# Peptides against a protein of PDB entry 3WG5: the designs that were tried, part 27

Target 1, 218 residues: chain A of PDB entry 3WG5
Amino acid sequence: LAKNIVYVAQIKGQITSYTYDQFDRYITIAEQDNAEAIIIELDTPGGRADAMMNIVQRIQQSKIPVIIYVYPPGASAASAGTYIALGSHLIAMAPGTSIGACRPILGYSQNGSIIEAPPKITNYFIAYIKSLAQESGRNATIAEEFITKDLSLTPEEALKYGVIEVVARDINELLKKSNGMKTKIPVNGRYVTLNFTNVEVRYLAPSFKDKLISYITD
Target 2, 218 residues: chain A of PDB entry 3WG5 as posed
Amino acid sequence: LAKNIVYVAQIKGQITSYTYDQFDRYITIAEQDNAEAIIIELDTPGGRADAMMNIVQRIQQSKIPVIIYVYPPGASAASAGTYIALGSHLIAMAPGTSIGACRPILGYSQNGSIIEAPPAITNYFIAYIKSLAQESGRNATIAEEFITKDLSLTPEEALKYGVIEVVARDINELLKKSNGMKTKIPVNGRYVTLNFTNVEVRYLAPSFKDKLISYITD

## One batch from the design tools (peptide; aimed at target 1 D50, target 1 (a further copy) P104)

Design b2_p13_8 (made by RFdiffusion4)
Pose (drawn by RFdiffusion4):
Structure b2_p13_8 (pose): chain A 218 residues (1-218), chain B 218 residues (1-218), chain P 13 residues (1-13)
Amino acid sequence: as target 2 above (218 residues)
Amino acid sequence: as target 2 above (218 residues)
Amino acid sequence: VTAITPITFATVH
């Protein structure tokens, strides 16, 4: 009961309805165990707007800070993952990862051709991504360019431009650097200082169902 | 005189990429065997827009008539399934089935809440559903109400209002009533008269991949 | 009834 606990979970692949269930399951475990924070290792090339908006909402309502960590090296928080990141308490990127490229699309034709959205829906997602950035004090100008210019950024660029808060190689380095940082959004109405000294790290294994479903969608 | 071959397939559940694959697989089989028609027993609550548009496109390119049959009783062709029906060569409904209810939403939230669709998406789907109805000679005024009023119709109402062509209890009654009917859209440029005199019915089983994906869904 | 979900994001590589 008198411990400092950080949960670490993994989320890989297309952001879908099932991805929401994962976020909710992991975050719920951390909440019920009074965790200082949960770190989500995120690698997503794309996903659905509805599941992305549900995840952002679940993070906004989280009783504990949610740290989105673009990991491992070569991972991306592209498309839906970018909004999830902008909608969270703290963003960390591992070396060689990517963030951005969030243009909303209606989807993919028989060819694999891109089916663009009406111009106005592009404006809707611009307003939504600007809102997430401003609510978290992040660079909304660059966030808008994730859509309008299909802008993508390396870790160092994302840090310089004020989109993320940490560049870290691993969980330990993430804890060291983010220790003492305020969350970019509130936890239950209050901006919180992260206390990662003398912390117990607990890893949440992805379930059989997680790995299988992810593989199939792949 | 001649022996006419009719294929029958079942397509159930949410409309997704796997559903497009089912439509493409079943239609390709019927095309290669020079079938008079393929009948799809459709039961769907809804699904994704891009896959629905890809299915409508696949049906437009079909070298043989595609008959959408809302079957069994209790089934529906709601949301995305309505567009598939309106985009097809002939629509049949079994007693106690439903068609319509197509108001687009960005999706469902955590607590039963619904994420509203911006007006541009709504107007986009109004134009698209009116277009499918106009191209097939079906009631465009009523088709719009599938969206603007979330209108849903019984089979008897759907026939009366000129949205569908046939009300049938089974495959036997469907072939009998639709024999001699012209298709509502062309097959390779010409509107085909359906010849169901002297008919061999062939049922297509769902593949291993089909069954697995749906068991996981159940 | 499930409503249509019109928007998704592009897959990036």

Design b2_p13_8_s1 (made by RFdiffusion4, then SolubleMPNN; from b2_p13_8, 6 letters changed)
Fold by OpenDDE base, seed 5:
Structure b2_p13_8_s1 (fold): chain B 218 residues (1-218), chain C 218 residues (1-218), chain A 13 residues (1-13)
Amino acid sequence: as target 1 above (218 residues)
Amino acid sequence: as target 1 above (218 residues)
Amino acid sequence: VVGIEPISFKTVS
């Protein structure tokens, strides 16, 4: 049985293999403690597709609900962050955040221009992002447009279009609004109704390694 | 006479009174050492208008060229960051960064919706941002559209439209490309031709206070 | 690389 505990952790910056390690560590801690859920406060401009796909898979394999919370105000779930969000059990956004802009690129040229991904790669990620949206009962048309139109949405728009589930100013409001909601994907084959009545909120601090890597990359 | 030194410092996060202190401190250090220029690596989602206006004024009062560099890839000069950039002596962007989205707001409502600024405030900032663009010889039409259309641009678009001066992958490329460019606004009443031939690059570390405040706000 | 592309940051003051 889950304890009446919700974990909160922050993941910020580029999505890399290290970000995968962060997700894995945080989710594992919350799983081990039989938490009701873990909330990941996400702020990312994007990153590596391989790491992103691994993170999505890790979330899908979670023994507890994983809530992606685009937070604080000014944060984004850009590119890889959008995929991760769409692969999660519940998406929340703070006011003044954004989601979308998912067009894959190969990198940057010497002149600073974007090297476009070939159609084969673009089409692969269109199919992939649509699958995430469909599996989670979210707007697959908009998910595709995150790539094809490089669309970026506000929380209000994302909520309206059925991309996300909650707009919340802080963790307390998130808990209040998401209480009684069902996960958008199953946990261990079952859709879970979130119970945030009288929960203890536990904040997971970044490890020393997390701080060091953030310092080097930031 | 300026020494053959260029300072580089990072400013990240919300624009607040503390951000003003960071700008002031960094510019002052570079001024005191008679640096050829200071490059501020900027990554901001926006912030307070009052702090932004003070920062712009501080840049305009600088005794040395202040280069705003939207960096690293994934960073943005959003909202207040755009104003600051437009008020600077030279703007550079790394590939995969953004500039724009300058529409003023009063805040967020209880339901997470944006509280729109009244027309009087919006019009004030339209006039202000256009003035910054005009004074720096940058595209005032696009500057207005950063507000009226909530426009966001890539580095390539911003360069093409004459909003910014340089697209650069790193500091070395920035120095190479900006060498011989004139400042877009005067320094002590004179437009300065940047001389980055054989410069020493000095990185300014964030103060303990900077780290602490970043930790609290992030 | 899932590209770091321009974020249309709608409305932060």
Scores: peptide ipSAE 0.061, ipTM 0.316, DockQ to the pose 0.170
OpenDDE base, seeds 1, 2, 3, 4: peptide ipSAE 0.024, 0.020, 0.026, 0.028; ipTM 0.285, 0.269, 0.303, 0.322; seeds 1, 2, 3, 4 fail the geometry check

Design b2_p13_8_s2 (made by RFdiffusion4, then SolubleMPNN; from b2_p13_8, 7 letters changed)
Fold by OpenDDE base, seed 5:
Structure b2_p13_8_s2 (fold): chain B 218 residues (1-218), chain C 218 residues (1-218), chain A 13 residues (1-13)
Amino acid sequence: as target 1 above (218 residues)
Amino acid sequence: as target 1 above (218 residues)
Amino acid sequence: VVGIEPISFKDVF
């Protein structure tokens, strides 16, 4: 029997148009091989709203389940990363990671202070993040508070409050715990039950371009 | 028996004079074929007020029902998009979308800050958006607050508050849910009951020109 | 030209 394939890829750094290209490439590869799922190991401080929204759309249009895994320990799904996670089919976090801090800003001033977004923008993203949470059956109140209270959560808190689905130390534990879970959003209009029985794990490496841009933006 | 035809077309990006041309083309095609309706999948951050008002007028002059569908998940009918929706015969939203944030601005300064519209302009658009809501039997108080409070809503909130008529995950669910609904504004002076029984769905593709302009404005 | 403010998604999170 053909082994079920699970892809694993890493996305690290600021969310930009290039990060969208990474997501698109990784998901496309996994789709082409009819993978059981792709796990994206995510570590981001945040980034651009436009890129974030495009990434969410790309995930939601995926023909296979996309699992966001905040990994390794010490990583975060901060700001834009939280939106991406909330837009995905399943969220996992490693111990020692964080999620939240989703308030939009216009940027940083010359003195390094935050330039606040106008209420119009803030309220837009409140509605947006709540919508992502509601669609996925996750805690919309906490999702709002990620903005309004600059809230950040530990994995244990996020699980407890119904923001995420899994706390796992590594890929093997993630596969074990998520086996038999239903996706929190549909794949091709249907909720999928994950089957991580008899799986082959395939790691996707960043392209040369991926490495170069990561190096420039760090 | 000749199948009832429903057209589906996509409009994405900023609302400009070119967006008006897209609406006009799509609606005209559907009118020529005596379609049961046209569904416009809308994803817009907003745009120009002049183009928006022209689009609303074009919709209201349509010989067939025009359904605005905020789609796909992650899309928005932001700012000008909200006005367009409120001016249409039926509004639907996909889960994970948003509507609202309708405050007019004069533009952006060199530093990226918003240039506020004078009270005269703001009050004009308050009256305008309230009129659209009242004409369509939708929540005029919320329509006003889309401006005065920079309010944005989820699909569920928008449905609950009587801003929109349908929440649907896809075209098939939209057709199913909206079957037998009356248009919220008249078509050729009459409220039309939608009949999506035994329909053929026809997708209209963006023209080459449509693709080119989208590429330049992104 | 009165613009209805496109939400600038250039905002950084």
Scores: peptide ipSAE 0.057, ipTM 0.455, DockQ to the pose 0.119
OpenDDE base, seeds 1, 2, 3, 4: peptide ipSAE 0.032, 0.026, 0.021, 0.020; ipTM 0.308, 0.233, 0.248, 0.257; seeds 2, 3, 4 fail the geometry check

Design b2_p13_8_s3 (made by RFdiffusion4, then SolubleMPNN; from b2_p13_8, 7 letters changed)
Fold by OpenDDE base, seed 5:
Structure b2_p13_8_s3 (fold): chain B 218 residues (1-218), chain C 218 residues (1-218), chain A 13 residues (1-13)
Amino acid sequence: as target 1 above (218 residues)
Amino acid sequence: as target 1 above (218 residues)
Amino acid sequence: VVGIEPISFETKT
């Protein structure tokens, strides 16, 4: 019986257009190989809203389930990372990670202070993040509070509040716990039950371009 | 003989994730109908770098030529708009429009002042914009100066300096002048000669979603 | 630009 393939790839750093390119490349590879799923190990302090929205859209258009895994311990799905996670088919977090802090900002001042977004922008993203939560059957109130209260949650809290689906220490535990779960959003118009009973895990490496861009943006 | 179709659509306002969605939708429609080309009438003050880069990538992946037309008179391809134009198969401008002013910023302070991007970010986008110009056979020195000098050019200057390919007052003049031109970047790996001798022009309207999002982001 | 680190390319209106 042809083994189901699960891809695993890492995305680290700021969410930018190049992060979109990484998502697109990784998902495309997994789609081409008819993978059971792709797991994206995400560690991001945040980034750009437009790249984030493009990434969400790319995930929603995926022909295969995309699992966002906040990993390793010490990692965050901060700001843009939270939106991406909420737009994905399944969210997992490792112990010692965080999710949230989604308040939109206009940027950093020369002194490093945050420049607050105008109310219109903030309200737009409140509506957007709530939509992502609602569409995925996740806690829309907490999603809103990620903005309004700048809330950051532990994996255990996020699971408890129904923001995420899995707490897992590693890929093997993630596969074990997510086996038999339904995707929180549809794949090609249908909710998919994940089957990880006989899978081969394939790790995708960053391209040379990915490494170069990460180096430039870090 | 089946008439060649040229699509024309408008993109106005800030470059955001929704602007990406508009580009993607418009190009996809034109691709599906095997259009000779799509002309995007662009009027933008700028926007987000990541959305911009996604749009550039989407244009580069297009199965048909994408012509950026800075239109109508009074319009700009400012900042992100310049990058998008430089990433396209052909750039046209109407008299009374502008292109340039590409310096990246971190945002606006509460008092409306610009917060300058750190040198690392500025240098990154200098390299990026020069790459777009070089790949399209356009003036890379001027492209750099769009950032370093915050330069804005008239259509006549932009044409003279080899930044753009056409100055045209309207769609009919654009079609006439661009007929027989080769695309400045490849379509599916090949430089395409535009054929506008027997074309039907089809205008695409913004979707309800496009209008709603524009209303929210304006 | 909306994000944690919004890099905006906007002309000063």
Scores: peptide ipSAE 0.036, ipTM 0.329, DockQ to the pose 0.291
OpenDDE base, seeds 1, 2, 3, 4: peptide ipSAE 0.032, 0.026, 0.035, 0.054; ipTM 0.524, 0.303, 0.439, 0.367; seeds 1, 3, 4 fail the geometry check

Design b2_p13_8_s4 (made by RFdiffusion4, then SolubleMPNN; from b2_p13_8, 7 letters changed)
Fold by OpenDDE base, seed 3:
Structure b2_p13_8_s4 (fold): chain B 218 residues (1-218), chain C 218 residues (1-218), chain A 13 residues (1-13)
Amino acid sequence: as target 1 above (218 residues)
Amino acid sequence: as target 1 above (218 residues)
Amino acid sequence: VVGIEPISFETKS
């Protein structure tokens, strides 16, 4: 029996238009191969809000489940990463990772100080992040507090509070624990039950362009 | 008599953190050499607001006059570029260029449609752009309309309405026309009279990193 | 920190 395929790809660094291109490329490959799911190993300190919103939309338009996996230990789904996670079909975290810290900023001043977003921007993103949480059946109160209190959570806390669905040390444990779970948002208008029985894991590598951009931005 | 030096550097493309690095590097070089001024040939469709605000601040902290020159013909100081220009010591434009179109957006959707900024963000940037105009003694009403009406102006219109100081076809004409003008904002707390009598023009080239980033982002 | 990209002043053009 042809093994169902699960793709795994890494997205690391700041969320930009290039990150969108990576998401789009990876999801497209997985869609074309009728994969059971794609797992995105995410490690991001945050990034651009427009790119983030586009990524969320791309995930929500996916023909297959997109699992955000905050991995490896030491990684974070900070700020934009949290929004992306909350917009995804399933969130997993490895022990020793973090999620949250979603307070919108206009940027950093020359001295490294934060330029605060005006209240109206903050309120916009509060509404947005709460919408993502509500649509996915995740904790909207905590989602709000990711902004209002700049809250960061451990995987264990995030699981406990209903922000995420899985704590897993590696891909194999993730597949095992998420097997039989329903997606938290629809795939093509339907909630999908994940079936990770007898799957083949395929890793997708960054393109040459992806590597080059990463090299320059790091 | 050692000729006073005027530096000229090009900044083209989207306003990003890398653009900030370019501004910082170029201004620093000119400061170190005690240049009479630096002219930045600017061609930008816009970009990130945080980077823009940092660039404005860097310009305002410059120890020498920073002249924004919208150049060559066909170039624009659009959106973020307009803010940068309004934050500078002197604005010049070549014939066939444009300035304005400053309506803030959250970004572009996947279909290329604009994601509108909430009114609070728009109002924040209205206040900001008006502040830049007022501080520089430029037309604050038109600055507001760059946002509220998404107004774009020709060099001739911009000059007429008191948005810019010089229309010039090339660097030589710019130097000639701006000679004896006072900076529109202070340099180290003082308004400086530009002296472009007997100056040497030195061109600064992009670094290898700048070229590489430009190649990737274009 | 979600650098909410401040308002991308990308022009529509």
Scores: peptide ipSAE 0.053, ipTM 0.617, DockQ to the pose 0.698; fails the geometry check
OpenDDE base, seeds 1, 2, 4, 5: peptide ipSAE 0.031, 0.028, 0.026, 0.025; ipTM 0.407, 0.274, 0.563, 0.597; seeds 1, 2, 4, 5 fail the geometry check

## One batch from the design tools (peptide; aimed at target 1 F125, target 1 (a further copy) P104)

Design b2_p14_1 (made by RFdiffusion4)
Pose (drawn by RFdiffusion4):
Structure b2_p14_1 (pose): chain A 218 residues (1-218), chain B 218 residues (1-218), chain P 14 residues (1-14)
Amino acid sequence: as target 2 above (218 residues)
Amino acid sequence: as target 2 above (218 residues)
Amino acid sequence: SVSKLIISPLKSVS
């Protein structure tokens, strides 16, 4: 009961209705165990707007800070993952990862051709991504360009431009650097200082169902 | 005189990429065997827009008539399934089935809440559903109300209002009543008269991949 | 590779 606990979970692949269930399951475990924070290792190339918005909402309502960590090296928080990141308490990127490219699309034709959205819906997701950035004090100008210019950024660029808070190689370095940082959004109405000194790290294994479903969608 | 081959396939559940694959696989089989028609027993609560549009496109390119049959009793062709029906060569409904209810939403939230669709998406789907109805000679005024009023129809109501062509209890009654009917859209440029005199019915079983994906869904 | 943010505006009817 008198411990400082950080949960670490993994989320890989397309953001879907099942991805929401994962976020909810992991975050719920951390909440019920009074965790200082949960770190989500995120690698997503794309996903659905409805599951992305549900995840952002679940993070906004989280009773504990949610740290989105673009990891491992070569991972991306592209498309839906970018919104999830902008919608969270703190963003960390591992070296050689990517963030951005969030243009909303109606999807993919028989060819694999891109089915663009009506111009106005592009304006809707611009307003939504600007809102997430402003609510978290992040660079909304660059966030808008994730859509309008299909802008993508390396870790160092994302840090310089004020989109993320940490560049870290691993969980330990992430804890060291983010220790003492305020969350970019509130936890239950209050901006919180992260206390990662003398912390127990607990890893949450992805279930059989997680790995299988992910593989199939792949 | 001649022996006419009719294929029958079942397509159930949410409309997704796997559903497009089912439509493509079943239709290709019927085309290669020079079938008179393929009948799809459709039961769907809804699904994704891009896959629905890809299915409508696949049906437009079909070298043989595609008959959408809302079957069994209790089934529906709601939301995305309505567009598939309106985009097909002939629509049949079994007693106690439903068609319509197509108001687009960005999706469902955590607590039963619904994420609204911006007006541009709504107007986009109004134009699209009116277009499918106009191209097939079906009631565009009523098709719009599938969206603007979330209108849903019984089979008897759907026939009366000119949205569908046949009300049938089974495959036997469907072939009998639709024999001699012209298709509502062309097959390779010409509107084909359906010849169901002297008919061999062939049932297509769902593949291993089909069954696995649906068991996981159940 | 990026898979884009896919908007799925059609609903699931209960």

Design b2_p14_1_s1 (made by RFdiffusion4, then SolubleMPNN; from b2_p14_1, 9 letters changed)
Fold by OpenDDE base, seed 5:
Structure b2_p14_1_s1 (fold): chain B 218 residues (1-218), chain C 218 residues (1-218), chain A 14 residues (1-14)
Amino acid sequence: as target 1 above (218 residues)
Amino acid sequence: as target 1 above (218 residues)
Amino acid sequence: KNLGVIIDPLRLVP
């Protein structure tokens, strides 16, 4: 029987293999406790495509709903963060946050200039981001434009265009607004109706390892 | 009770997020059947550092021994493949294979030239590869030289220097030679003595998804 | 500053 528990954890900074480990750890803890959901407070400028794809896969394999919450105000789900959000069961954003800017790049030159990805790679990620949007019933046109136009959206715009599901100022408002919503992708092959009535909110702290890795990658 | 089963699977090509999925799938199947071990026949020129680190972590979290076998003759565990091997419970190589060449790079320029990694990144991977070698009781000096000298070794050299544990021509010779060896890293917190007496060998085929991804990334 | 989706920020190639 569900314990009426919602876990909340923060993932901040660049998307890397270590970010995958954080997602995996947090989701695993919530799965073991049969939580109603886990909310990941996400603040990222982007990062690695491979880590991003692994994170998306881990979310899709979750035994419980994974909610991506772009938080706090001033945060972003930029680039890789957008893909992660689009791969999740529910997306929420706080006022003053942003989502988008998904153009793939090869990296940075020694002079700090962006090395553009070849068309073959860009087209691959266009197809990939559109698939994430389509599978979740979100706006695939805007998803494509996150790449082709390097588009970034406010929470209000993202909600309007059907990219995200909730605009919320804090966890309490998020729980209230998302209560009774169906997940945008399946959990164990079924769409889940979220039940946030009389829930216990539990915060997961970063591990010492997570803190150390964040310190060395920032 | 162990079923005296050894799984054998092939991973070929670039190390990517999809390669992680292959490792995860193969190891999971072997874990579910309580196999004595899984042998991964590895042939890779290298790939992404993030995917590599995730694969290493997945191997280290395995409930059963994971044996990396550089196979067939002509194959390599180059670059990222070396890190994966060094993170495994046992390394074997076939005659005519190679291991090493672990220098990190940022990628390729538009003209096809290598973009060198900054010293900070190179030093990070030196520390990382040395840690893998040290944790597994393998030669950390050679592990460092895989980066600093872009060193590549034959199976005979790798065995001589204490980088790998077995040189074997085929699966049968590998099983014979590794029978009774202790894993170089723990399985569930304990070093395991491999028992390959009267084993059933089961081959895992690539999934259709694995084949498709390999086709589009090659 | 957006980092973008870095496809190959760190490749380990021979």
Scores: peptide ipSAE 0.036, ipTM 0.331, DockQ to the pose 0.323; fails the geometry check
OpenDDE base, seeds 1, 2, 3, 4: peptide ipSAE 0.023, 0.022, 0.030, 0.027; ipTM 0.268, 0.288, 0.326, 0.308; seeds 1, 2, 3, 4 fail the geometry check

Design b2_p14_1_s2 (made by RFdiffusion4, then SolubleMPNN; from b2_p14_1, 9 letters changed)
Fold by OpenDDE base, seed 4:
Structure b2_p14_1_s2 (fold): chain B 218 residues (1-218), chain C 218 residues (1-218), chain A 14 residues (1-14)
Amino acid sequence: as target 1 above (218 residues)
Amino acid sequence: as target 1 above (218 residues)
Amino acid sequence: MNEGVIIDPLRLVP
């Protein structure tokens, strides 16, 4: 019986327009091969809201399930990463990772102090993150608190509060635990039941451009 | 008589955190040498609001006058570039350049369509750009219209409307025309009268990092 | 140090 394919790719670092390009490329490859899903191993401290929103939109337009996996241990889905995760079909976290800290800021001052976003912007992102949570059947109250309290959660807390769906140590455990789960948002208008029985895992490598960008932004 | 130094550096492309680093580096070099001024040859389609605001702040904290020069012909101070210009000590434009188009957007959709900023954000930036104009004694009405009408102006129009101070074909003409002008905002709490008599022009080269970033973002 | 994630929502793109 022909093995269904699951793609795995890594997105690391700040969320930028280049990160969008990575998401787009990776998802497109997986779509072209009619993969059962793509798992994005995400490790980000955050980044740009525009890129984040575009990434969320790209994920939601995916013809296949996109699983955000906060990995490896020590990784985070911080700020923009949380939004991306909440916009995805399934969220998984490895032990020792974090999610949250979504307070929008305008930037850093020269002294490294945070330039706070005006209340109007903050309220916009509160509404936005709550919408992502609601659409995905995740905890909208906690989503709000990611902003209002700048809350960060462990995988166990995030699971407990209904922010994420899976805690997994590695890809194999992720596949095992997520097998038979329904996507939290539709794929092509339908909630998909994941089938990770008899799958082949294919790892996508970063392009040369991706490597270069990562090197510069690190 | 020891020649006063005027530094000239180029900032091209999208406004990002790396652009901030460029501004910071260039201004710092000029400050260290107690330059009469630094001229930033600016060509940008826009970029990030956070980076823009940080750049404006960095300019305003400068110990020396920072002149934004929209150059060469064909260049623009679009969007973020306009804000940066309005936050500077003096604005010059070369013939055939443009300034304006400051409507904030959240980003581009996958199809390339603009994702509009919510009214709350738009209004924030209206207030912000007007403040920059007012503080610099420039046309706050036009500054608002850069957003509300997505207005773009020629150098001649911008000069006419009191958005900019100088139209100049090159550095030599800029120095000549701006000689004896007062900065539009304070330098170290004082409005400075520019003295470009008997100056040495020093060009700052981009760092290797700057070149690499520019290459990738182009 | 929780590096406040700069969600700069706004690209000032023309």
Scores: peptide ipSAE 0.044, ipTM 0.377, DockQ to the pose 0.541
OpenDDE base, seeds 1, 2, 3, 5: peptide ipSAE 0.054, 0.031, 0.026, 0.031; ipTM 0.344, 0.304, 0.375, 0.305; seeds 1, 2, 3, 5 fail the geometry check

